# Ledger of designs, part 105: peptides against a protein of PDB entry 4N3Y

Target 1, 83 residues: chain A of PDB entry 4N3Y
Amino acid sequence: ETRDQVKKLQLMLRQANDQLEKTMKDKQELEDFIKQSSEDSSHQISALVLRAQASEILLEELQQGLSQAKRDVQEQMAVLMQS

## One batch from the design tools (peptide; made by RFdiffusion4, then SolubleMPNN)

Design b2_p29_3_s4 (from b2_p29_3, 18 letters changed)
Fold by OpenDDE base, seed 2:
Structure b2_p29_3_s4 (fold): chain B 83 residues (1-83), chain C 83 residues (1-83), chain A 29 residues (1-29)
Amino acid sequence: as target 1 above (83 residues)
Amino acid sequence: as target 1 above (83 residues)
Amino acid sequence: SPLEELERRLEESQIRLEELKKELEEAQK
C-alpha cells in the first residue's frame, strides 16, 4: 500500500536524522571532555610549579642561613684562637 | 670551655648543611615529578586529540550516509508517485 | 572510561546508520 510505504520511508529518514544528531552530540561531548581534561591538567601542573617555587625560596633562605652559620663558626674560632 | 664550644658550633654547622641538602633533594624530586607529569599529560592529550579526529571522520561518513538515505527516500517516493 | 564510552556510542551510531541504509535499499526492491 502506497500510503503505508511512504510513512515507513518518512520514519526511516527521521531515524537517520536522529542518529546524525546524536553522533554530533557525542562528538561535542568528547571535545568538551578533552578540553576540560587539558585545563585540569594545566591547573594541576601550575599548582605544582608554585610548590616548586616555594621550595626554591626556602632553599635560598637555607643557603643564606648556612653561609651565615659558617661565618659565625669561623668568627668564633678566631676569637678562641685569640684568647 | 673552648673545646666544647668549638664542637657545639661544628655540630650546628653540620645540622644546617644537612637541612640544605635535604631541601635540595626535595626540590629536585618535585621538579622531576612536574616534568614527568607534564609529559604524561601531553601524551594523554595527544591521544585524545587523535581519537577526536577519528570521531570527526566518522561524523563525516555518517553525514554522507544520511544524505544518501535522504536521496534514496526521495527516489522511492518518486517511484511510488508514478505507480 | 568516559572517552571509551563516547567512542562506543559513536560506533553504535555508525552501525545503526548502516542498518538504515540497508533497510532503505531493501525498500527499493
Scores: peptide ipSAE 0.036, ipTM 0.449, DockQ to the pose 0.023; fails the geometry check
Fold by OpenDDE base, seed 5:
Structure b2_p29_3_s4 (fold): chain B 83 residues (1-83), chain C 83 residues (1-83), chain A 29 residues (1-29)
Amino acid sequence: as target 1 above (83 residues)
Amino acid sequence: as target 1 above (83 residues)
Amino acid sequence: SPLEELERRLEESQIRLEELKKELEEAQK
């Protein structure tokens, strides 16, 4: 029966459209996941860079302290040698 | 006493040097970690991009399929209307 | 993995669409 055939084809078309919409959504979710993953990695790397910079500052302070200590020792040794 | 002062300063110098070496090591480890993390992230992102591209291809195929299905349905409906 | 799940869903979508096309083609016979 013609009318029944038309109804069947209309249903199939609706189902195809629904499937397309679902696929489009899935693609979008995948893209969002990639974007979020990239952003998270970027934030993590930035935090690690800041920690590295803090370590660099500490290293410089220690180097300065070491240099000063060396000078102090040398000065005291000179005093001892003159006594 | 001068000698005692020198000995104290020498100890402080050794301790400072030990701390410096430790900090240098920690800094290097942190730099290595950042480098490795960045490389790993880069590889992961590249892989995800490839997968996204594959999904894009699939979506295009599905869109083409849907368009064809729509045309086929329209053609069948036309046949039915003429019968 | 969320990525793997999404890829699986896309594959299922492709299969479903192909099934619909086959059914439509059979209806034309």
Scores: peptide ipSAE 0.033, ipTM 0.444, DockQ to the pose 0.023
Fold by OpenDDE base, seed 3:
Structure b2_p29_3_s4 (fold): chain B 83 residues (1-83), chain C 83 residues (1-83), chain A 29 residues (1-29)
Amino acid sequence: as target 1 above (83 residues)
Amino acid sequence: as target 1 above (83 residues)
Amino acid sequence: SPLEELERRLEESQIRLEELKKELEEAQK
């Protein structure tokens, strides 16, 4: 009968609304997590990039130093051979 | 004397070369880590975004269903009151 | 894991939403 159908629909409506609110909350939490995770990753990557760049500078300095050291050794060996 | 200086420089050169190779390896590992971490994060974020979008679609459908259900309840209540 | 738990909750919500959709659709017939 109509009364029973109305009561059933009212229950379904309440249940659906509860589920809607729960899902909305879950969605929002997911979006917040994604945003935070992305920002954290971005910051970490940026920091690591800076570190990599510092290492590259050090490598270049070391290579220059090695080249100079090699030249210095060669020069001193030449002097030694002449002595 | 010159011999001692040469030997010292040879040692310095070897030590510097060892440091260079170590630093090169460290740099490469860091770059590889950054790349992998970035790709992993990107893939994860993309997957989560898709899931969030799916949830949004379901929410919209649910809201439409709720609105219709509310109207149906109201209509049936009106019929009941007229009976 | 907080992420895994959230993912689980979302999946459960999606399943329930589909069930509610079917129920509402059937009730509208």
Scores: peptide ipSAE 0.030, ipTM 0.456, DockQ to the pose 0.017
Fold by OpenDDE base, seed 4:
Structure b2_p29_3_s4 (fold): chain B 83 residues (1-83), chain C 83 residues (1-83), chain A 29 residues (1-29)
Amino acid sequence: as target 1 above (83 residues)
Amino acid sequence: as target 1 above (83 residues)
Amino acid sequence: SPLEELERRLEESQIRLEELKKELEEAQK
């Protein structure tokens, strides 16, 4: 009968609303997770990039030192050959 | 004396070269790690975005259902009031 | 950005949800 049908529909409406709220919550949590994950990854990568840059500087210094040492050896060899 | 100095410099040169090679290797590994990490993060975020999109579709369907249910309740109430 | 777009969509959905809640409350009277 009509009264029973109305009550049934009211229940369905409440249930639908509950599901809607739950889904919205799940969506929010998912978005928050994506945001946090992206930020964490960005920070980690930034730190790693900085370390790579530090290694680059050290590499350049070592290359310069190696080149200078080579020159020094060559010069010393020349002196030795002349003595 | 000069000969001893030359030998010392040759040793220093070899040591510097060893350090250079090690640093270059470390830099390469770091770059590879950054690349892999970025790719993994990208894939994971893409998957999460797809899940969010699925939730969006469900949310829209629930909203439509809720709206329809409300209309149905109102219609049934009207019928009840007229009976 | 894609994330900003998602945040915008979420906000719009939340507004709609509040409207539906209001409508539900009225229907329950």
Scores: peptide ipSAE 0.020, ipTM 0.437, DockQ to the pose 0.038

Design b2_p29_4_s1 (from b2_p29_4, 16 letters changed)
Fold by OpenDDE base, seed 3:
Structure b2_p29_4_s1 (fold): chain B 83 residues (1-83), chain C 83 residues (1-83), chain A 29 residues (1-29)
Amino acid sequence: as target 1 above (83 residues)
Amino acid sequence: as target 1 above (83 residues)
Amino acid sequence: PFDELEARLEESQLRLEALRAELEAAQAA
């Protein structure tokens, strides 16, 4: 009968609404996660890049020092061989 | 004396080289980590975006269904009230 | 809204590539 049909439709509506709310929540959680993950990874990558750059600067300095040291050793060895 | 000085310089050179090698290794590890992290995060974010988009599509469908169901319930209730 | 997220990701990737290029250039110097 009509009343029972209405009750059935009301139940279906409640179920649909529950699914809607759940899906909305899931979507929001995913969007929030994506945003947060992106920000976190970006900051992490930036920090790591800075560290790598610092190491590169040190590397360049060490290379220069090494080259100079090598030259110095060669000069001293030449002197030694003259003795 | 000169020979001792040369030996000292050789030691210094070895130490400098060791530091250089360590720094080079550290730099490489950081670069590798950055690259891998970037790739992983990119893939993860892309996957999550796709999931969120799927949820959005479902949400839109549910919203349409909910609207229709609401209309149907209202129509049936109107009929019921007429009885 | 998802296009914005993808755009931000792309921007970050481009920035990273630029930084990597700078590091490579420094190594070659």
Scores: peptide ipSAE 0.022, ipTM 0.401, DockQ to the pose 0.060
Fold by OpenDDE base, seed 4:
Structure b2_p29_4_s1 (fold): chain B 83 residues (1-83), chain C 83 residues (1-83), chain A 29 residues (1-29)
Amino acid sequence: as target 1 above (83 residues)
Amino acid sequence: as target 1 above (83 residues)
Amino acid sequence: PFDELEARLEESQLRLEALRAELEAAQAA
């Protein structure tokens, strides 16, 4: 019966539209999540890189200090041996 | 007293070395963390992108179905009006 | 590496906007 067929098709159309809208929403949410996740990760990594750089600078200073201290110890040892 | 000076310098040297080693370890841990975090984030984002792509494909299919269903409904309505 | 991800995301967003436009057109017709 034609009337029944029309009703069936109308239902199918509504269902298809609902699924389409839902999927579009889901996709948008995923994109938003990706964007936010990427930004957060980028910021975190940048902060950690800066921290690592600070550590590197400190290492260089400590290495310099270590070298100087070693020289000073050696000099003092020489003085001690002469006394 | 020279002997006391030497002892003091030896202590300072040990302390400097300890700090250096600690800082080197910390730097390495940070670098490892950055690398791992970056890889994990990249993998996660890639997976989410693929998921979004799958949604897009579904959207295209649904859009096609929607268009066809609309045409079918219109055709059936025309038949109904003729009967 | 993040630049590539952002580029991919932007492309996806453009495609999504096109789909939204198509849906709107279909609803209006």
Scores: peptide ipSAE 0.035, ipTM 0.417, DockQ to the pose 0.037
Fold by OpenDDE base, seed 5:
Structure b2_p29_4_s1 (fold): chain B 83 residues (1-83), chain C 83 residues (1-83), chain A 29 residues (1-29)
Amino acid sequence: as target 1 above (83 residues)
Amino acid sequence: as target 1 above (83 residues)
Amino acid sequence: PFDELEARLEESQLRLEALRAELEAAQAA
């Protein structure tokens, strides 16, 4: 019956609209999550890279210092042997 | 005194070496952390993007369905009015 | 719609790849 069909279709339309709205909301939430997660990860990794670079610089300085210290010890040992 | 100086320098050399080893370890730990964090973040974001894309496809399908449903309701209403 | 997010995500991914490259270079040194 046409009347019944119309009522059924109206109900289905409302249900479809509800599903659309829900899906739109879900999509937006996912997009927001992705955005926030990406930004957080990017900032975190950048900070960690900077820390690693600082450690690298310190390592190079320490290596140079060690090399010099080794030479100094050797020179002092030579002087000691001559005395 | 030369002997005392040599002993002092040897101690300083050991201390410097200890600092170097510690710094090397710290650097390695940071690099490992960055690597793991980067991989985890990359995989997570990729999965979320795919999920968002799936939602987009569903949204498009639902929108098309809604448009058709709306047309169907309008057609049925017209039939009802004619009866 | 999804284009703006994708563009932003791509930018972020490129930055992350650059950081990964820096790390890899540091490990190789």
Scores: peptide ipSAE 0.024, ipTM 0.399, DockQ to the pose 0.054
Fold by OpenDDE base, seed 2:
Structure b2_p29_4_s1 (fold): chain B 83 residues (1-83), chain C 83 residues (1-83), chain A 29 residues (1-29)
Amino acid sequence: as target 1 above (83 residues)
Amino acid sequence: as target 1 above (83 residues)
Amino acid sequence: PFDELEARLEESQLRLEALRAELEAAQAA
C-alpha cells in the first residue's frame, strides 16, 4: 500500500516536473517573442514618425513656397501694369 | 523510511505544483500582454501609415498646385506683356 | 505634433522594460 503510494507520487512528481519544464519553456518563448516584437514595432513606429515629420516639413515648405510665389507674381504683375 | 519518503515526495509535489501554477499564471499574463501589445501596436502603426499617406497626398497636391500656379502666372504675364 | 507619439512609444518601451525586469527578477528568485 505505502509502496504503491510512493510509486504513484513519484509518477505524479515526474509528470508535474515535465509539465513545469514545458511551461517554463513556453514562458521563455513568449518572453523572447515579446522582446522581438517590441523591438520590431518600436523601429517601425520610429521610422513612420520620422517619415511623417519629413512629410510635414515638406508640406510646410511647399505651402510657404506657394504663398511666396503668389506674392511674387502679384508684385511682378503690378510692375508690369505700371510699366 | 518509506513513510518519510512519502512525506518528502508529497512536499516536493506540492512545491512543484505551486511553482507550476505560478508559472502558468505568468505565462497567461505574458499571453495577455502580447495580445494587448500587438493590438495597440497594430493600431498605432496603422494610424501613422494613414497619416503619412494623407501627408504624401497633400504634398503631391501642393506640388501640382504650385506647378500649375507657376504656369498660370507665366501665361498671365505673357498676356500682359502682349497687351 | 509628434511629441505625443514619441511619448507613447517611450511609455510602451518603459513598460516593456519594466515587465522584463520583473520577469528576470522572478526567474532569479
Scores: peptide ipSAE 0.017, ipTM 0.408, DockQ to the pose 0.029

Design b2_p29_4_s3 (from b2_p29_4, 17 letters changed)
Fold by OpenDDE base, seed 5:
Structure b2_p29_4_s3 (fold): chain B 83 residues (1-83), chain C 83 residues (1-83), chain A 29 residues (1-29)
Amino acid sequence: as target 1 above (83 residues)
Amino acid sequence: as target 1 above (83 residues)
Amino acid sequence: PFEELEARLRESQLRLEALRAELERAQAA
């Protein structure tokens, strides 16, 4: 019966629209989550890189200090033996 | 006194070496952490991108379905009015 | 808008890959 078919199609249209709206909402939420997650990861990595760089600078300073200390010890030991 | 100075410098050398070893360890741990974090983030983002793409495909299908459903309803309503 | 997000994500992935490569080189040296 045509009238019943029209009613059925109207229902299907409403259902399709509801699903579309739901999926659009889900997609939007996912996009927002990905955006936020990506930004958080980027900032975290940047902070960690800065920490690594600070450690690198400290390592270089300590290596130089170690080399100098070794030379100083050797020099003083030589003085001790000669005097 | 020279002998005391030598002993002091030897102590300073040991302390510097200890700090260097500690800092090298800390740097290594930080590098390992950054590496692991980076890999985890990359994989997570890739997975989320795939999920977003799936939602996009579904949205396109639903939009097409909605348009078709609307056309079908209009067609059947016209038939109903004419018959 | 979604394409822009995908582009940003791809850029982020490339940066992460570069960082991993740098760390790997540093560890090998």
Scores: peptide ipSAE 0.024, ipTM 0.401, DockQ to the pose 0.049
Fold by OpenDDE base, seed 4:
Structure b2_p29_4_s3 (fold): chain B 83 residues (1-83), chain C 83 residues (1-83), chain A 29 residues (1-29)
Amino acid sequence: as target 1 above (83 residues)
Amino acid sequence: as target 1 above (83 residues)
Amino acid sequence: PFEELEARLRESQLRLEALRAELERAQAA
């Protein structure tokens, strides 16, 4: 009967609409999550990069100091041997 | 005494070298961590993007189905009213 | 590489927004 068919179609339409709404919500949540995750990752990596940069600067300073100290030791040793 | 100065400088040099080695190790660990973290984040976000893409496809299909179903219902209702 | 990821995300968001707009139009009709 046509009436029965209409009722069936109405049910199907309601079900489809429910799924559509659910999927739309899920997609929105995923987008939000991706955005947040990206921001968190970016901030974290940036912080780590800054730490690495600080270490690099320190390394350069230490290398220079070490080199100078080595030269100083060598010079003093030479003086000691001459005395 | 020069000898005492040399000994002091040697100690300072050893200390500086120890700090240098430690800092070098720390820097390497940070670089490794950044690399790994970046890869993990990239993979994770890629997976999420794929999920979002799947949802998008589903949404398109549902939208089309819903639109067609709506038309079908309207048509059947018209037939029902005519009968 | 991270900038590329952000670009991909932005593109995905734009596509999603377009889809939402289409759905809104369909619902309004």
Scores: peptide ipSAE 0.036, ipTM 0.420, DockQ to the pose 0.055; fails the geometry check
Fold by OpenDDE base, seed 2:
Structure b2_p29_4_s3 (fold): chain B 83 residues (1-83), chain C 83 residues (1-83), chain A 29 residues (1-29)
Amino acid sequence: as target 1 above (83 residues)
Amino acid sequence: as target 1 above (83 residues)
Amino acid sequence: PFEELEARLRESQLRLEALRAELERAQAA
């Protein structure tokens, strides 16, 4: 009777240990995945931000050019009107 | 001569404006994409973190159970030895 | 154990929000 109980408990202990090890492994995999995912996302976002910033610079340059062009047209019109 | 110059500048102005509008649109699309990407990544990571936390809780419970099982086995062995 | 990951996530979110704010300011200027 007692011997049988001991054997049963030994089995339960082994099963519990197996579950623990499995769960530990799963947790580690999730942590690694999160880390990798975060790094990848961060890098991707950074790249896109840089691209957007390049567009911003271009916008500023184009706005400046457009303003200058507008002024040039106005000046030429003035010359035309004075001739 | 001056009239021709005015017409040329008007064309240049139109071209510049077209470029500006195009670039503004491109920038906006990039910003929207970054926003969406960031939100999606954030939500995904949060979900994974919660899952990992659930695993942590399970680990703690299993460790406690394992410790108890070990003690139970030891107690039963003691009973066996005393019989 | 997961606090570090959460902290990193929060930091990233804050950086993104700051960037968005800067872009909005640039558009408004």
Scores: peptide ipSAE 0.023, ipTM 0.406, DockQ to the pose 0.054
Fold by OpenDDE base, seed 1:
Structure b2_p29_4_s3 (fold): chain B 83 residues (1-83), chain C 83 residues (1-83), chain A 29 residues (1-29)
Amino acid sequence: as target 1 above (83 residues)
Amino acid sequence: as target 1 above (83 residues)
Amino acid sequence: PFEELEARLRESQLRLEALRAELERAQAA
């Protein structure tokens, strides 16, 4: 009677503790995954931002160079037509 | 005696179940966070990659244009010197 | 434009650090 109740509760307690331990382990693994994933993503995004910025600066320089070259050609053509 | 043991085990079981439920909730929240964070990061990275690629293509075009402009200037100078 | 992206990244990092702190406190309890 009461003895059977004790045995039942002991079994339930063991089962609950086993599940708790497993769940805590799973949670810890997820936390570790989040930490690692976040760090990796942060580094990748930062690298991409820097790369994009470098490209943008280069684009501006090339555009200025192209504009200057075009002006130079136009000036030379003007001289040619006057000569 | 045995009755006291039953009461003790019942309390322990309730405590274990409460902790289990809390831990399971925490785990679920982390899983949801991972999913959302992963999606956000993926979109951001993809956007940055596309921007970088677009910039690279534009750089190539500008470089070709600059090279052509330089050649045109050189040809005009050659004609000018012959005239 | 890139400054905004960097700001967003920093904000994300701060949020992550806060979450880590909360998790640490929960584990200690």
Scores: peptide ipSAE 0.018, ipTM 0.392, DockQ to the pose 0.028

Design b2_p29_4_s4 (from b2_p29_4, 17 letters changed)
Fold by OpenDDE base, seed 4:
Structure b2_p29_4_s4 (fold): chain B 83 residues (1-83), chain C 83 residues (1-83), chain A 29 residues (1-29)
Amino acid sequence: as target 1 above (83 residues)
Amino acid sequence: as target 1 above (83 residues)
Amino acid sequence: PFDELQARLEESQLRLEALKAELEEAQAA
């Protein structure tokens, strides 16, 4: 009886150890995933921010061009009125 | 001739304005996307970190139980040897 | 990949808890 109990406990102990090791591995993989995901997200966000900045520069250039064009139109309208 | 120039400039001005508005819209959408993406990523990472922490706590408990089980098995083995 | 990993982790946790409980019960008997 005692022998049987010992054998049973030994088996259960081995099973517990196996599960523990597996869980430890899974935890490590999860941590690695978090790290990688965070880095990827950070890179993506940075790229998007740079893109937004480029668009902002373009907007400023377009605004300048628009202002100049408006002035040019007004000048030509004035000439037309004199004609 | 002057009239033709005015018409041309007006067209160019409209085109420039259209481009400006489109670019402004695109910029806004990009900014909104960045904000949403950042928030989502932050929430996700936080959740994952908490889960990893929970796993760590469980691992510690399991390790304690495993150690105790090991001791108990050893004691029973000793009893068996005496029998 | 995250969801799968999480699922495996949770399954492992549940199994470990069950084994722990069984082990404690067996030791007490």
Scores: peptide ipSAE 0.028, ipTM 0.498, DockQ to the pose 0.017
Fold by OpenDDE base, seed 2:
Structure b2_p29_4_s4 (fold): chain B 83 residues (1-83), chain C 83 residues (1-83), chain A 29 residues (1-29)
Amino acid sequence: as target 1 above (83 residues)
Amino acid sequence: as target 1 above (83 residues)
Amino acid sequence: PFDELQARLEESQLRLEALKAELEEAQAA
C-alpha cells in the first residue's frame, strides 16, 4: 500500500537524520577532547618550566656562594702565609 | 687557630661545590624531562588532530549521503502519490 | 576515548550506508 510505503520512507529518513546528528555530536566530543588535552599539556609544561626556572635561580645563588667561599679561603690562606 | 679555620673553610667550599654540581645535574634532568614531555605531547596532539580530520571527512560524506537519501525519499514519495 | 569515538563514527557511517542501500532497493522495486 502506498500509505505504508510512505510511512516506511519517513522512518528511514528520520533514522538517517538521527545518524547525522549523532555523528555531529561525536565530532564535537572529539574536538572538545583535543582542546582539553592540549590545554592540559600546556599547563603541565608551564608548571615544569617554572620549576626549571626556580632551579636555575638556585643554581645561580649557589654559584655566587661558591665564588664567595673560594675568595674567603684564598684570603685566609694568604693571611696564614704572611704570618 | 687560623690553620683550623682554613681547613674548615676548605670543607665548606667542597660542600658548596658538591651542592652546585648536584643542582646542575638536577637542572639538566629537568630540562631533559621537559623536552621529552613536550615532544610527546606534540606527537600525541598531531595524531589526534589527524584523527579528528578523518572524522570530519567522514561527517561530510555522511552529510552528502543524507542529502541524497532525502532526495531519494522525496522522489519516491512523489511517485507513490502519482500512482 | 578517541578510539571509542572513532568507532562510533564508523558505526554511523555503516548505518547510513545501509539506509542508502535500502532506499535504492526501494526505488528499484
Scores: peptide ipSAE 0.036, ipTM 0.488, DockQ to the pose 0.023
Fold by OpenDDE base, seed 5:
Structure b2_p29_4_s4 (fold): chain B 83 residues (1-83), chain C 83 residues (1-83), chain A 29 residues (1-29)
Amino acid sequence: as target 1 above (83 residues)
Amino acid sequence: as target 1 above (83 residues)
Amino acid sequence: PFDELQARLEESQLRLEALKAELEEAQAA
């Protein structure tokens, strides 16, 4: 019966619209998640880079210390040889 | 005494070198960690992008379905009005 | 794991500082 079919189709249309709205919302949430995740990752990597730079500075200081120690040993050896 | 001082300095030099090597290793490990973390993040974001794309496809399908349902309702209503 | 590496770096820095102090003492002798 046509009348009943129309009512059925109207219900189906409402259901389809609800599904569409839900999917649109889900998509938006995914996009927001990706954006936030990307920003968080970027910030984390930047922080790690800064830590690596601090390590680089420490390495340079150690290298300088080693060089000085080597020079000190050489100087002391020279003094010893003169005795 | 100079001789004893030389021996002491030689030991200190060895210790300094050991510290240098250790720090160099630690720096390398940090760099490796940053690299791995960045790659993992990149892969994760790529996977999420693919999921978002799948959601986009579903959205398009739902939009098509909704449009068809609307047309069907309109057609059925027209038939009813003719009865 | 990263925090552990940072801790090791801090330890290395402390050792370096101690070594520097010892070098200064040796130079003063």
Scores: peptide ipSAE 0.046, ipTM 0.511, DockQ to the pose 0.023
Fold by OpenDDE base, seed 3:
Structure b2_p29_4_s4 (fold): chain B 83 residues (1-83), chain C 83 residues (1-83), chain A 29 residues (1-29)
Amino acid sequence: as target 1 above (83 residues)
Amino acid sequence: as target 1 above (83 residues)
Amino acid sequence: PFDELQARLEESQLRLEALKAELEEAQAA
């Protein structure tokens, strides 16, 4: 019967609409997750960059110390040679 | 003695140099990790963006289908009312 | 949680596609 067919189609339409709305919500949640993940990755990378910079500073200080030590050794050797 | 002092300083210099080289290696590894992590994150995010776009296209198609279904139901109702 | 969310999204899409197909079949009948 056409009436029964219409009722069936109306039900299916409501179900489809409900599913569509749910899918839209899920998509939005996925987009939010992507955004959050990207931000978290950015923050983590920034932190790692800062750590690398700190290591660079330490390396520079160690290089300076090494250079000074070398100079000190050379000076001591010079004194030894003159003794 | 100055000679003993020189030997001590030479040892300290070697130790400092070894530590410097190790730290330089560690720094390089960290930089490589940051670079790789950033690239991987970028690729992953790009892939997820594409998936989100595909979902968007699907949702648009489903919305069109829903609209058509609604129109079809309305047409069926009109026919029913005329019977 | 990403995998679960993606799975739910895919399942939802499949269900909606199935409903769409059923509607098309009903319209053709």
Scores: peptide ipSAE 0.025, ipTM 0.493, DockQ to the pose 0.016

